# Ledger of designs, part 61: peptides against a protein of PDB entry 2ODG

Target 1, 89 residues: chain A of PDB entry 2ODG
Amino acid sequence: MTTSQKHRDFVAEPMGEKPVGSLAGIGEVLGKKLEERGFDKAYVVLGQFLVLKKDEDLFREWLKDTCGANAKQSRDCFGCLREWCDAFL

## One batch from the design tools (peptide; made by RFdiffusion4, then SolubleMPNN)

Design b2_p21_2_s1 (from b2_p21_2, 12 letters changed)
Fold by OpenDDE base, seed 2:
Structure b2_p21_2_s1 (fold): chain B 89 residues (1-89), chain A 21 residues (1-21)
Amino acid sequence: as target 1 above (89 residues)
Amino acid sequence: MEEERRRLLEELHEKTLALFA
């Protein structure tokens, strides 16, 4: 699997206050839906990822249910957070 | 199992956001 530049940009540095839309796989449409559900910052989604103990199936299912992410979008988002955590946690 | 999982995830979401209400 290859990664996008968006993914590489995200995993390269602390996420700080980056908006949820900065996550790989999260475009404008999904970002707006996540923001409407209270997930406006990438770190809030990170929190969900961590609460789910970094479980891929649980996280991707949550993302699908929360904002309608498809398989690729959820995979990209999961991979983005996983690799970010590998670098910074 | 899947239905329960979805329910629990929604509950987690709502309770989490309620902390900041």
Scores: peptide ipSAE 0.082, ipTM 0.617, DockQ to the pose 0.407
Fold by OpenDDE base, seed 4:
Structure b2_p21_2_s1 (fold): chain B 89 residues (1-89), chain A 21 residues (1-21)
Amino acid sequence: as target 1 above (89 residues)
Amino acid sequence: MEEERRRLLEELHEKTLALFA
């Protein structure tokens, strides 16, 4: 498997105030649903990821239930946050 | 078990949002 350029761009630098839609796997549709549920910034989703202790199953299930992410979208988003944390935590 | 886990995740979400209501 290969990563997207979107993934590489996200994991390469501090996320700062990047919108939730900058996360790999989160397109316009999922991004808007997340924003409507209070997850407007990438760092808010990072917070959820960390509260769930970086557990892949818990996070991917949460993402599916919260915005309707499919298996690929949740996998891409999880991998994006995991690799970001490996670089910056 | 999956259903209970889903309910707990939803509760966590609602409590988090309530902090900023």
Scores: peptide ipSAE 0.080, ipTM 0.618, DockQ to the pose 0.356
Fold by OpenDDE base, seed 5:
Formats: C-alpha cells, sequence, structure tokens
Structure b2_p21_2_s1 (fold): chain B 89 residues (1-89), chain A 21 residues (1-21)
C-alpha cells in the first residue's frame, strides 16, 4: 500500500509538539473530536498506541470508539505511528 | 469479545483523563 505525503511528513522527523491533526488519517473532524477528548497532541495518541503495546486491532478499535475513525482513517493513523516508532523509538 | 474490549478501552480512557482533571 502507498502512503500519503502527510504520512511521509510525519514519519520523517521527531514529532515534538505536533498537533494531533498532523497524524495521517486524522483530519479536521477527527482531530477536533480527539482534542475534545483530551488528545490534543500527537504524542498523546502515541502514548495510547504504546500503552496498547502497538497492537493494531486494539489501537484501531480505540481510535474508532474515541473519534469515529473509519477503517481507512484508523489504518492510516496506525501505519503512521508504527513507522514513526520504527524510525525513532 | 468485542463488547468487552470496548468497555475496557473506555475505562482506560476515563482513568487516563482523570489524571489531569
Amino acid sequence: as target 1 above (89 residues)
Amino acid sequence: MEEERRRLLEELHEKTLALFA
């Protein structure tokens, strides 16, 4: 599967204080919902990803339940975090 | 299984947020 430029931009560098909306698969709608639920920074979502031990099914289900992400959005977000971790963690 | 998992995820989220309330 191919990746988006947004994905490539995110996985290319340390995420620092990047907003949650910088994650692949997380647009304005999902980003706002995540922020309202306390996930305002990408690193907070990373934290959730790590607490779930990088499990794809658990993370994607969490994302769906938390902000209403569809299958593609959750897949894109998971892939983004997985590849970021492969590079920097 | 899915229903139980959903409830556990919700609990995890609520407890996490409570740390910063």
Scores: peptide ipSAE 0.088, ipTM 0.627, DockQ to the pose 0.353
Fold by OpenDDE base, seed 1:
Structure b2_p21_2_s1 (fold): chain B 89 residues (1-89), chain A 21 residues (1-21)
Amino acid sequence: as target 1 above (89 residues)
Amino acid sequence: MEEERRRLLEELHEKTLALFA
């Protein structure tokens, strides 16, 4: 499976204070919904990812329930966080 | 089981957000 440039840009460096919309799979629509639910920074979503013990099914289900992410969006976001953690955690 | 898991996730979310209220 191929990745987007957005994915590559995110996993290439520490995420710092990057907004939630910088995550692969999270566009403006999903980003706004996440921000409304308290997830304004990428690291907050990372926190949720880690609390769920990096479980793909749980995380993707959570993302769907939280902001309405479809299968591709949740897969892209999960892959983005997993690869970032592999590099920097 | 799926419904219970969903309820637990929602509970976790609500309590987390309450920390910032």
Scores: peptide ipSAE 0.076, ipTM 0.606, DockQ to the pose 0.326

Design b2_p21_2_s2 (from b2_p21_2, 13 letters changed)
Fold by OpenDDE base, seed 3:
Structure b2_p21_2_s2 (fold): chain B 89 residues (1-89), chain A 21 residues (1-21)
Amino acid sequence: as target 1 above (89 residues)
Amino acid sequence: MEKERRELLEKLHEETLKLFA
């Protein structure tokens, strides 16, 4: 699958203190909703991803329930975190 | 996702955030 430049920028380096909106699939609308729920940094969402044992279905459902992500947004976000983990975990 | 599991995860999240309050 073709990835966005946003995806490539994220997976290329340690995420550090990057905001949640830096994740592929997470635009301004979803980012704001996640921040309101306490997920202000990308690493907090990473934590959730890891607690869910990197399970795609569980994570994408969680993201949908938490911020209203659609199928593409949740897929993009999942793929972003998966590839980041493959590189740095 | 299992509804009960979602609720548990939500509670876990809330308690985690309280650690930094």
Scores: peptide ipSAE 0.059, ipTM 0.598, DockQ to the pose 0.290
Fold by OpenDDE base, seed 5:
Structure b2_p21_2_s2 (fold): chain B 89 residues (1-89), chain A 21 residues (1-21)
Amino acid sequence: as target 1 above (89 residues)
Amino acid sequence: MEKERRELLEKLHEETLKLFA
């Protein structure tokens, strides 16, 4: 599996105040749904990822239930956060 | 995901959002 440029851009630097839509796998549709559910910043989704103890199955299922992410979108988002944490957490 | 775990996640989310309502 290869990563997207969007993934590489996100994992390369501290996320700061980046919007939720900056996460790999999160496009306009999913981003809007996440924002409506209170997840407006990437760091809020990071918080959920950490509360779930970085568990892939739990996080991907949560993302699916919360915004309707498909398997690829949830995989891309999980991988993005995992690699970011490996670099900066 | 088990039904019970899903429901707990939903409750966690709702309670968290109340902090910012």
Scores: peptide ipSAE 0.056, ipTM 0.595, DockQ to the pose 0.307
Fold by OpenDDE base, seed 2:
Structure b2_p21_2_s2 (fold): chain B 89 residues (1-89), chain A 21 residues (1-21)
Amino acid sequence: as target 1 above (89 residues)
Amino acid sequence: MEKERRELLEKLHEETLKLFA
């Protein structure tokens, strides 16, 4: 699978206070839904990712349930967080 | 995702947000 520039931009540096919409796979629509649920920052979603022990199936299902992410969106988001963690954790 | 897991995750989220209310 190929990655987007959005993915590459995110995994290249500490995420700091980046909004949730900075995550690959999270566009304006999903971002707004996540923000409404309290996931306003990328690091909050990272927290969920870590609580789920980086499990792909659990995380992608959670993302789907939480904001309606489709398979590609959840895959992109998972991959983004996985590779970020590989670089910075 | 199992129903129980979903419920636990929802509860976790709810309780977490309460910390900052």
Scores: peptide ipSAE 0.051, ipTM 0.590, DockQ to the pose 0.306
Fold by OpenDDE base, seed 1:
Structure b2_p21_2_s2 (fold): chain B 89 residues (1-89), chain A 21 residues (1-21)
Amino acid sequence: as target 1 above (89 residues)
Amino acid sequence: MEKERRELLEKLHEETLKLFA
């Protein structure tokens, strides 16, 4: 699967305090919705990802239900977090 | 996602948000 520069930028370094919108697949629209639901930082979404035991189906469905992410957006976000975890967790 | 599992996740989220309200 091909990745975006946004993906590569995110997975290249510790995420620190990066906003939720820095995640691949999460644009301004989805980011705002996530922030309204309490997910203002990327690490909060990471927390949800880990609570779901890194399960792709569960995470992508959760993301869809939480902010209305489509299939591509949820796939990009999942891949972003998975690759970040592979590098830093 | 199963309906029951979805409801559990929603409850988890709601309780988590209360910590920071």
Scores: peptide ipSAE 0.051, ipTM 0.583, DockQ to the pose 0.302

Design b2_p21_2_s3 (from b2_p21_2, 7 letters changed)
Fold by OpenDDE base, seed 3:
Structure b2_p21_2_s3 (fold): chain B 89 residues (1-89), chain A 21 residues (1-21)
Amino acid sequence: as target 1 above (89 residues)
Amino acid sequence: SRAEREQLLRELEKETLAKFA
């Protein structure tokens, strides 16, 4: 499957202090919900991704339950973090 | 198993929420 420019922009460099909304699949609506739950930075979501041992099903279900992400949004976000980790972790 | 994964998810969510409460 093809990736978005947003995905490519995120996986191209260290994430640093990038906001949660920089993650592929996370728009303004989901970003606000994540921020309300304490996930204001992309690295906080990365932390959850790692705590879940990079498991796709666990992470995507968590994202759905946490901010209401649909299947495409959770897939895009998971893929974004997976590929970032492959490059930098 | 699926049941084990779901249980892990629930426990991790509880711990996370407790820290942000």
Scores: peptide ipSAE 0.039, ipTM 0.604, DockQ to the pose 0.228
Fold by OpenDDE base, seed 4:
Structure b2_p21_2_s3 (fold): chain B 89 residues (1-89), chain A 21 residues (1-21)
Amino acid sequence: as target 1 above (89 residues)
Amino acid sequence: SRAEREQLLRELEKETLAKFA
């Protein structure tokens, strides 16, 4: 599958203090919802991703339940974090 | 199993939430 520039930008470097909205698949709407739930930084979502043992189904379900992400949004976000981890963990 | 894994993860989340509530 092809990736977005947003994805490529995110996976290319350490995420540092990047906001949650910098994650692929997380737009303004989902970002605000995540922030309201305490997920203000990308690394907080990364934390959840890791707590869920990098399991795609569990993470995508969690993201859907937490902020209402659709299938594409959750897929993009999962792929973004997976590839970031492959590069930096 | 998947069900067991999900249960364990839910318990972990509960523990985390309780700790920082």
Scores: peptide ipSAE 0.028, ipTM 0.579, DockQ to the pose 0.197
Fold by OpenDDE base, seed 2:
Structure b2_p21_2_s3 (fold): chain B 89 residues (1-89), chain A 21 residues (1-21)
Amino acid sequence: as target 1 above (89 residues)
Amino acid sequence: SRAEREQLLRELEKETLAKFA
């Protein structure tokens, strides 16, 4: 189990107005799809994460359904938000 | 517009609750 530098960069500081593409696991393709669905900022995805009670299975399924994230992408994104919340929420 | 964006988010939230809650 390892994390990316992108993950570490995200969880190290307040989220602010960071774009959705700043989330680990969310590249340009997934980011554009999320933006088209109204999830343009990372904090909007955070909102969804919290609405789903921070449940991994529910969030990862939602992310898959919403933007087509694969297993690794959804896992990376979930882990990114989980650790950010552990630090700042 | 802002109103349209908010409407989109509200609809998505409703759909999410129906499916995952």
Scores: peptide ipSAE 0.032, ipTM 0.521, DockQ to the pose 0.092
Fold by OpenDDE base, seed 1:
Structure b2_p21_2_s3 (fold): chain B 89 residues (1-89), chain A 21 residues (1-21)
Amino acid sequence: as target 1 above (89 residues)
Amino acid sequence: SRAEREQLLRELEKETLAKFA
């Protein structure tokens, strides 16, 4: 699979206080919806990802239900967090 | 199943709301 530059930028370093919109697959529209639900930082979404035990189906379904992410957006976001965890967790 | 996954997510949401609302 191919990745975006946004994905590569995110997985290359510790995420620190990066906003939720820095996650691959999360654009301005989805980012605003996530922020309204309390997910303003990428690490908050990471927390949900970990609570769901890194399960792809559960996470992508959660993301869809939470902000309306489509299949590509949820796939990109999942892949972004998975690869970040592989490098830094 | 899909129904089981949805139920799991609903329970997780309830737990979160109970803790942080």
Scores: peptide ipSAE 0.027, ipTM 0.584, DockQ to the pose 0.251

Design b2_p21_2_s4 (from b2_p21_2, 9 letters changed)
Fold by OpenDDE base, seed 4:
Structure b2_p21_2_s4 (fold): chain B 89 residues (1-89), chain A 21 residues (1-21)
Amino acid sequence: as target 1 above (89 residues)
Amino acid sequence: SKKEREELLKKLEKETLEKFA
């Protein structure tokens, strides 16, 4: 499956202080909802991803419940974090 | 179960954020 440029930009370098909206699948709407729940940085979402043991079903369900992400958005976000971890973790 | 594990982990995340909010 083809990835977005946003995905490629994220997985190519250390995460640092990147905002939550820099994650693939997370646009303005989802980003604002995540920020309101305390997930203002991408690394906070990474933390949740790791707490959930990198489980795709658990993470995508969590993202849906937390900010209303649809199937594509949660898939893109999961893939983004998975591939980032493969490169840097 | 999967649902039980999911609920527990979500609760832990919520408690963590609330503790340091």
Scores: peptide ipSAE 0.059, ipTM 0.642, DockQ to the pose 0.330
Fold by OpenDDE base, seed 2:
Structure b2_p21_2_s4 (fold): chain B 89 residues (1-89), chain A 21 residues (1-21)
Amino acid sequence: as target 1 above (89 residues)
Amino acid sequence: SKKEREELLKKLEKETLEKFA
């Protein structure tokens, strides 16, 4: 599968204080919903990803339940965090 | 505030552990 430039930009460097909207698959709509739940930074979503032990099914279901992400959005977001962790964690 | 952060953490832990673990 091909990746977006947004994905490539995110996985290429430490995420630091990047907003949640910098994650692949997370647009303006999903970003706002996540922020309302306290997930304002990408690293907070990373935290949830790690709490779920990097499990794809659990994370994607969580994202769907939390902000209404569809299959592609959750897949893109999961892939973004997985690849980032492979590089920097 | 510290209290708000603790409340958020507790809420997150409850949702995560009860539903997905």
Scores: peptide ipSAE 0.030, ipTM 0.497, DockQ to the pose 0.091
Fold by OpenDDE base, seed 5:
Structure b2_p21_2_s4 (fold): chain B 89 residues (1-89), chain A 21 residues (1-21)
Amino acid sequence: as target 1 above (89 residues)
Amino acid sequence: SKKEREELLKKLEKETLEKFA
């Protein structure tokens, strides 16, 4: 599979105060649900990603349970954070 | 196990959010 422009835009620079919706795989629907659960910034989701030891299965399952992400959405979001960490962490 | 770890980490997340949100 290939990456989206949204993915490339996110992984190319420090995330700073970017909203949660900036993450690949996170659209307006999922973003709103995440915000309602306290995950308003991308870095908060990054925090959860790191707490889960960057484990793909755990993170994707968490994302599914937290905002109802489907397989593609969770895969895209995981890949986005993984590659961001590879570049900046 | 993976399942056990998943459950514990989900509890941790919930407790953290309840404390600070």
Scores: peptide ipSAE 0.056, ipTM 0.643, DockQ to the pose 0.316
Fold by OpenDDE base, seed 1:
Structure b2_p21_2_s4 (fold): chain B 89 residues (1-89), chain A 21 residues (1-21)
Amino acid sequence: as target 1 above (89 residues)
Amino acid sequence: SKKEREELLKKLEKETLEKFA
């Protein structure tokens, strides 16, 4: 598999106050659903990712249950956060 | 079980929102 430009843009720098929609795999539809649940910033989703101890299965399950992400969307989002953490955490 | 996992996920979600609120 290859990564998207959106993924590369996200993992290249500190995420700061980037909106949740900046995460790879999170488009406008999923982003709005996440925002409605209180996940308005990428760092809030990062928080959940870390609370789940970076576990792929748990995180992808959570993302699916929270906003209806499909397998590709959850995989892309997980990979985005994993690689960001590898670079900056 | 599936129910226990769902309860855990909801608990963690709530804790995350409280932490970053």
Scores: peptide ipSAE 0.058, ipTM 0.618, DockQ to the pose 0.822

Design b2_p21_3_s1 (from b2_p21_3, 9 letters changed)
Fold by OpenDDE base, seed 4:
Order: structure tokens, then sequence, then C-alpha cells
Structure b2_p21_3_s1 (fold): chain B 89 residues (1-89), chain A 21 residues (1-21)
């Protein structure tokens, strides 16, 4: 599967304090919803990804339930975090 | 419940990104 430039940019370096909107699959609409619920930084979503033990189904379901992400958005976000973890953790 | 969820996520996420430095 082909990745976006946004994905490649995110997985290329430590995420530090990057906003949640930096995650692949998370645009302005989803980003605002996540921020309103307390998931304002990318690392907070990473934390939830880890809480769910990197389980794809659980994470994608959580993202859908939390901010209304569709299948592509949740897939892109999951893949982004998975590859980031593979590179840096 | 949401507050607790965020708190747990923040803790694990912060620890993870600090290890990546």
Amino acid sequence: as target 1 above (89 residues)
Amino acid sequence: KLKEEVEKAEKLGKEAVEKAL
C-alpha cells in the first residue's frame, strides 16, 4: 500500500510535541475533535495506541468512536503510529 | 471516564516519546 507524504514526514523523526493533526489520517476536522476531548498532541494518541497494545482493530474502533474517523483515516493513523514505533521504540 | 482515558494515554505516550530521544 502506498503511503502519503504526511505519513513519511511523521515516521522520519521523533514526534516530540507535534500536534495531533500531524498524524497521517488526521485532518483539521478530526484533529479539532480529538483536541476537544483531550488528545491534543500526537504523543497522547500514541499513548492510547500503546494502551491498546498496538491492536489494530481496537485502535481503529477507538478512533472511530472518539472522533468519527472513517476506515481510511483510521487505517492511515494506525499505520503511521505502527511504523513510528517500529523505527523509534 | 474520558479524563481517566486521557490521563493514561498521556502517561504512556510521554514516556514513549522520551525514550525515542
Scores: peptide ipSAE 0.799, ipTM 0.960, DockQ to the pose 0.854
Fold by OpenDDE base, seed 5:
Structure b2_p21_3_s1 (fold): chain B 89 residues (1-89), chain A 21 residues (1-21)
Amino acid sequence: as target 1 above (89 residues)
Amino acid sequence: KLKEEVEKAEKLGKEAVEKAL
């Protein structure tokens, strides 16, 4: 499958202090919801991704439950973090 | 097994975030 430019931009460099909205699949709506839950930075979501052992089903379920992400949004976000980790962990 | 431990970790993580807000 093809990826978005947003995905490519995120996986290309260390995430540093990037806001949660920089993650592929996370727009303004989901970003605000995540921020309200304490997930204001992309690295906080990365933390949850790692705590969940990089498991796709668990992470996507968590994202859905936490901010209401749909299947595409959760897929995009998971793929973004997976590929970032493959490059930088 | 692993799923159960991950589920526990997930809950603890959520609780930790909530407490930090």
Scores: peptide ipSAE 0.070, ipTM 0.664, DockQ to the pose 0.077
Fold by OpenDDE base, seed 2:
Structure b2_p21_3_s1 (fold): chain B 89 residues (1-89), chain A 21 residues (1-21)
Amino acid sequence: as target 1 above (89 residues)
Amino acid sequence: KLKEEVEKAEKLGKEAVEKAL
């Protein structure tokens, strides 16, 4: 499967203080919803990803329940964090 | 405002942890 440029940009470097909207699959709509729930930075979502032991089903379900992410958005976001972790954790 | 945002994040975090159990 192919990835987006947004995905590639995110996984290419340390995420630092990047906003939650920098995650693949997280656009303005989902980003705002996540921010409203206290997830303003990408690393906060990373925290949830790690707490869920990098489990795809749990994370994608969490993301759906938290901000209304659809299947593609949650898949893209999961893949983004997974590959970032593979590179930098 | 910060306190409110932290509280929201913590709540969702706790829920996620429980879901992972």
Scores: peptide ipSAE 0.148, ipTM 0.717, DockQ to the pose 0.072
Fold by OpenDDE base, seed 1:
Structure b2_p21_3_s1 (fold): chain B 89 residues (1-89), chain A 21 residues (1-21)
Amino acid sequence: as target 1 above (89 residues)
Amino acid sequence: KLKEEVEKAEKLGKEAVEKAL
């Protein structure tokens, strides 16, 4: 499997204040829904990823329930956060 | 509203943790 450029751009540097929409798998539609729920920054979603102990199934289910992410979107987002954590956490 | 967004995030976070237990 090949990652997207968006994924590579995200995992390449510190997260900082990047918007939630900078996460792989999170486009404008999902990003807007996440923002409406209080997840406006990528690091807020990172927080959920971490409290779920980086569990893929739990996180992807949470993301689906929270913003309606499909399987690919949740997989891309999970992979993005996992690899970012591998590099910087 | 920031406070409202934080409250929403906290609730969703707690729900997520509860589901993980």
Scores: peptide ipSAE 0.150, ipTM 0.720, DockQ to the pose 0.082

Design b2_p21_3_s2 (from b2_p21_3, 9 letters changed)
Fold by OpenDDE base, seed 4:
Structure b2_p21_3_s2 (fold): chain B 89 residues (1-89), chain A 21 residues (1-21)
Amino acid sequence: as target 1 above (89 residues)
Amino acid sequence: SLKEEVEKAEKLGREAVEKAK
């Protein structure tokens, strides 16, 4: 599937202190909900991704349960973190 | 499930941090 420019921008460089909203699939609505749960930085969501052993089903289910992400949003976010890890982890 | 255990641990962690403030 074709990736977004937002995805490409995120996976192209170290994550640093990027806000959670920098993740592909995470817009303003989902970003605010994640921040309310303590996931304010992209690296905090990365942490959850890694604790779940990079499992797609577990991560996408977690994201849905945590912020109400739909199938496309969770897919985009998972793909974003997967490719970032492939490049930098 | 693993997801449920992780969520439980994170919740407890956040509560502990807030209590310590």
Scores: peptide ipSAE 0.030, ipTM 0.537, DockQ to the pose 0.062
Fold by OpenDDE base, seed 2:
Structure b2_p21_3_s2 (fold): chain B 89 residues (1-89), chain A 21 residues (1-21)
Amino acid sequence: as target 1 above (89 residues)
Amino acid sequence: SLKEEVEKAEKLGREAVEKAK
């Protein structure tokens, strides 16, 4: 099981002002839905990830409920944020 | 507006946390 290039690009550097769509697993469809809910930047989703204590099940469920992410999308997004945090937090 | 979007995001965040407890 390997990661995507999108994942690697995200975890390789500080998050800064990257849009929510830069997160692995978050494409244009999910990104737009997240933006409509106020999650326009990747760091806003990071905030939710941290408030949920980095719990995989809780975060993935939240992502599904919030933007309709499927299992792979939520897994990719979770992994992306987890590894970013391991590197920079 | 930015304010409205922030309030929306915070509300959704709180609701998600409460549901998860």
Scores: peptide ipSAE 0.118, ipTM 0.681, DockQ to the pose 0.067
Fold by OpenDDE base, seed 5:
Structure b2_p21_3_s2 (fold): chain B 89 residues (1-89), chain A 21 residues (1-21)
Amino acid sequence: as target 1 above (89 residues)
Amino acid sequence: SLKEEVEKAEKLGREAVEKAK
């Protein structure tokens, strides 16, 4: 499967203080919901991703339960964080 | 369950932050 430009932009550089909405699969709607739950920065979601030991099923389920992400959104977000970690961790 | 694990992680996270302050 092909990735989005948003994905490529995110995985290409250090995460820094990027907002949660910078993550692939996380648009304005999901971003606002995540922010309301305290996940305002991409690195906070990264933290959850790492706490879940990078497990795809657990992370995608968490994302769905936390902000209502659909299958594509959770897949895109997971892939974004996975590839970022492969490059920078 | 995922719910239980998430709750445990969040609790531990908050406790760690409070201890560090």
Scores: peptide ipSAE 0.025, ipTM 0.528, DockQ to the pose 0.103
Fold by OpenDDE base, seed 1:
Structure b2_p21_3_s2 (fold): chain B 89 residues (1-89), chain A 21 residues (1-21)
Amino acid sequence: as target 1 above (89 residues)
Amino acid sequence: SLKEEVEKAEKLGREAVEKAK
């Protein structure tokens, strides 16, 4: 499988103040829902990813429960954060 | 408000961690 350009754009540079919608798998719909729950920046979702100890199943389940992400969206988002962490954390 | 958003985020985080235990 290949990654999206959105994924590549995110993992290529420091996260900074990027909005939550910049995460792969997080479109306008999911982004809005995450923002409504207080996850407005990508680094806030990163925080949740880290407190879940980078566990894929836990994170993807959390994302599904939090914003209604489907399997592909949660997989894309998880992969995006994992690879970003591999590069910068 | 910012305070409400922070509280929501913290709550969701704690709930997720608790479920993971």
Scores: peptide ipSAE 0.072, ipTM 0.648, DockQ to the pose 0.067

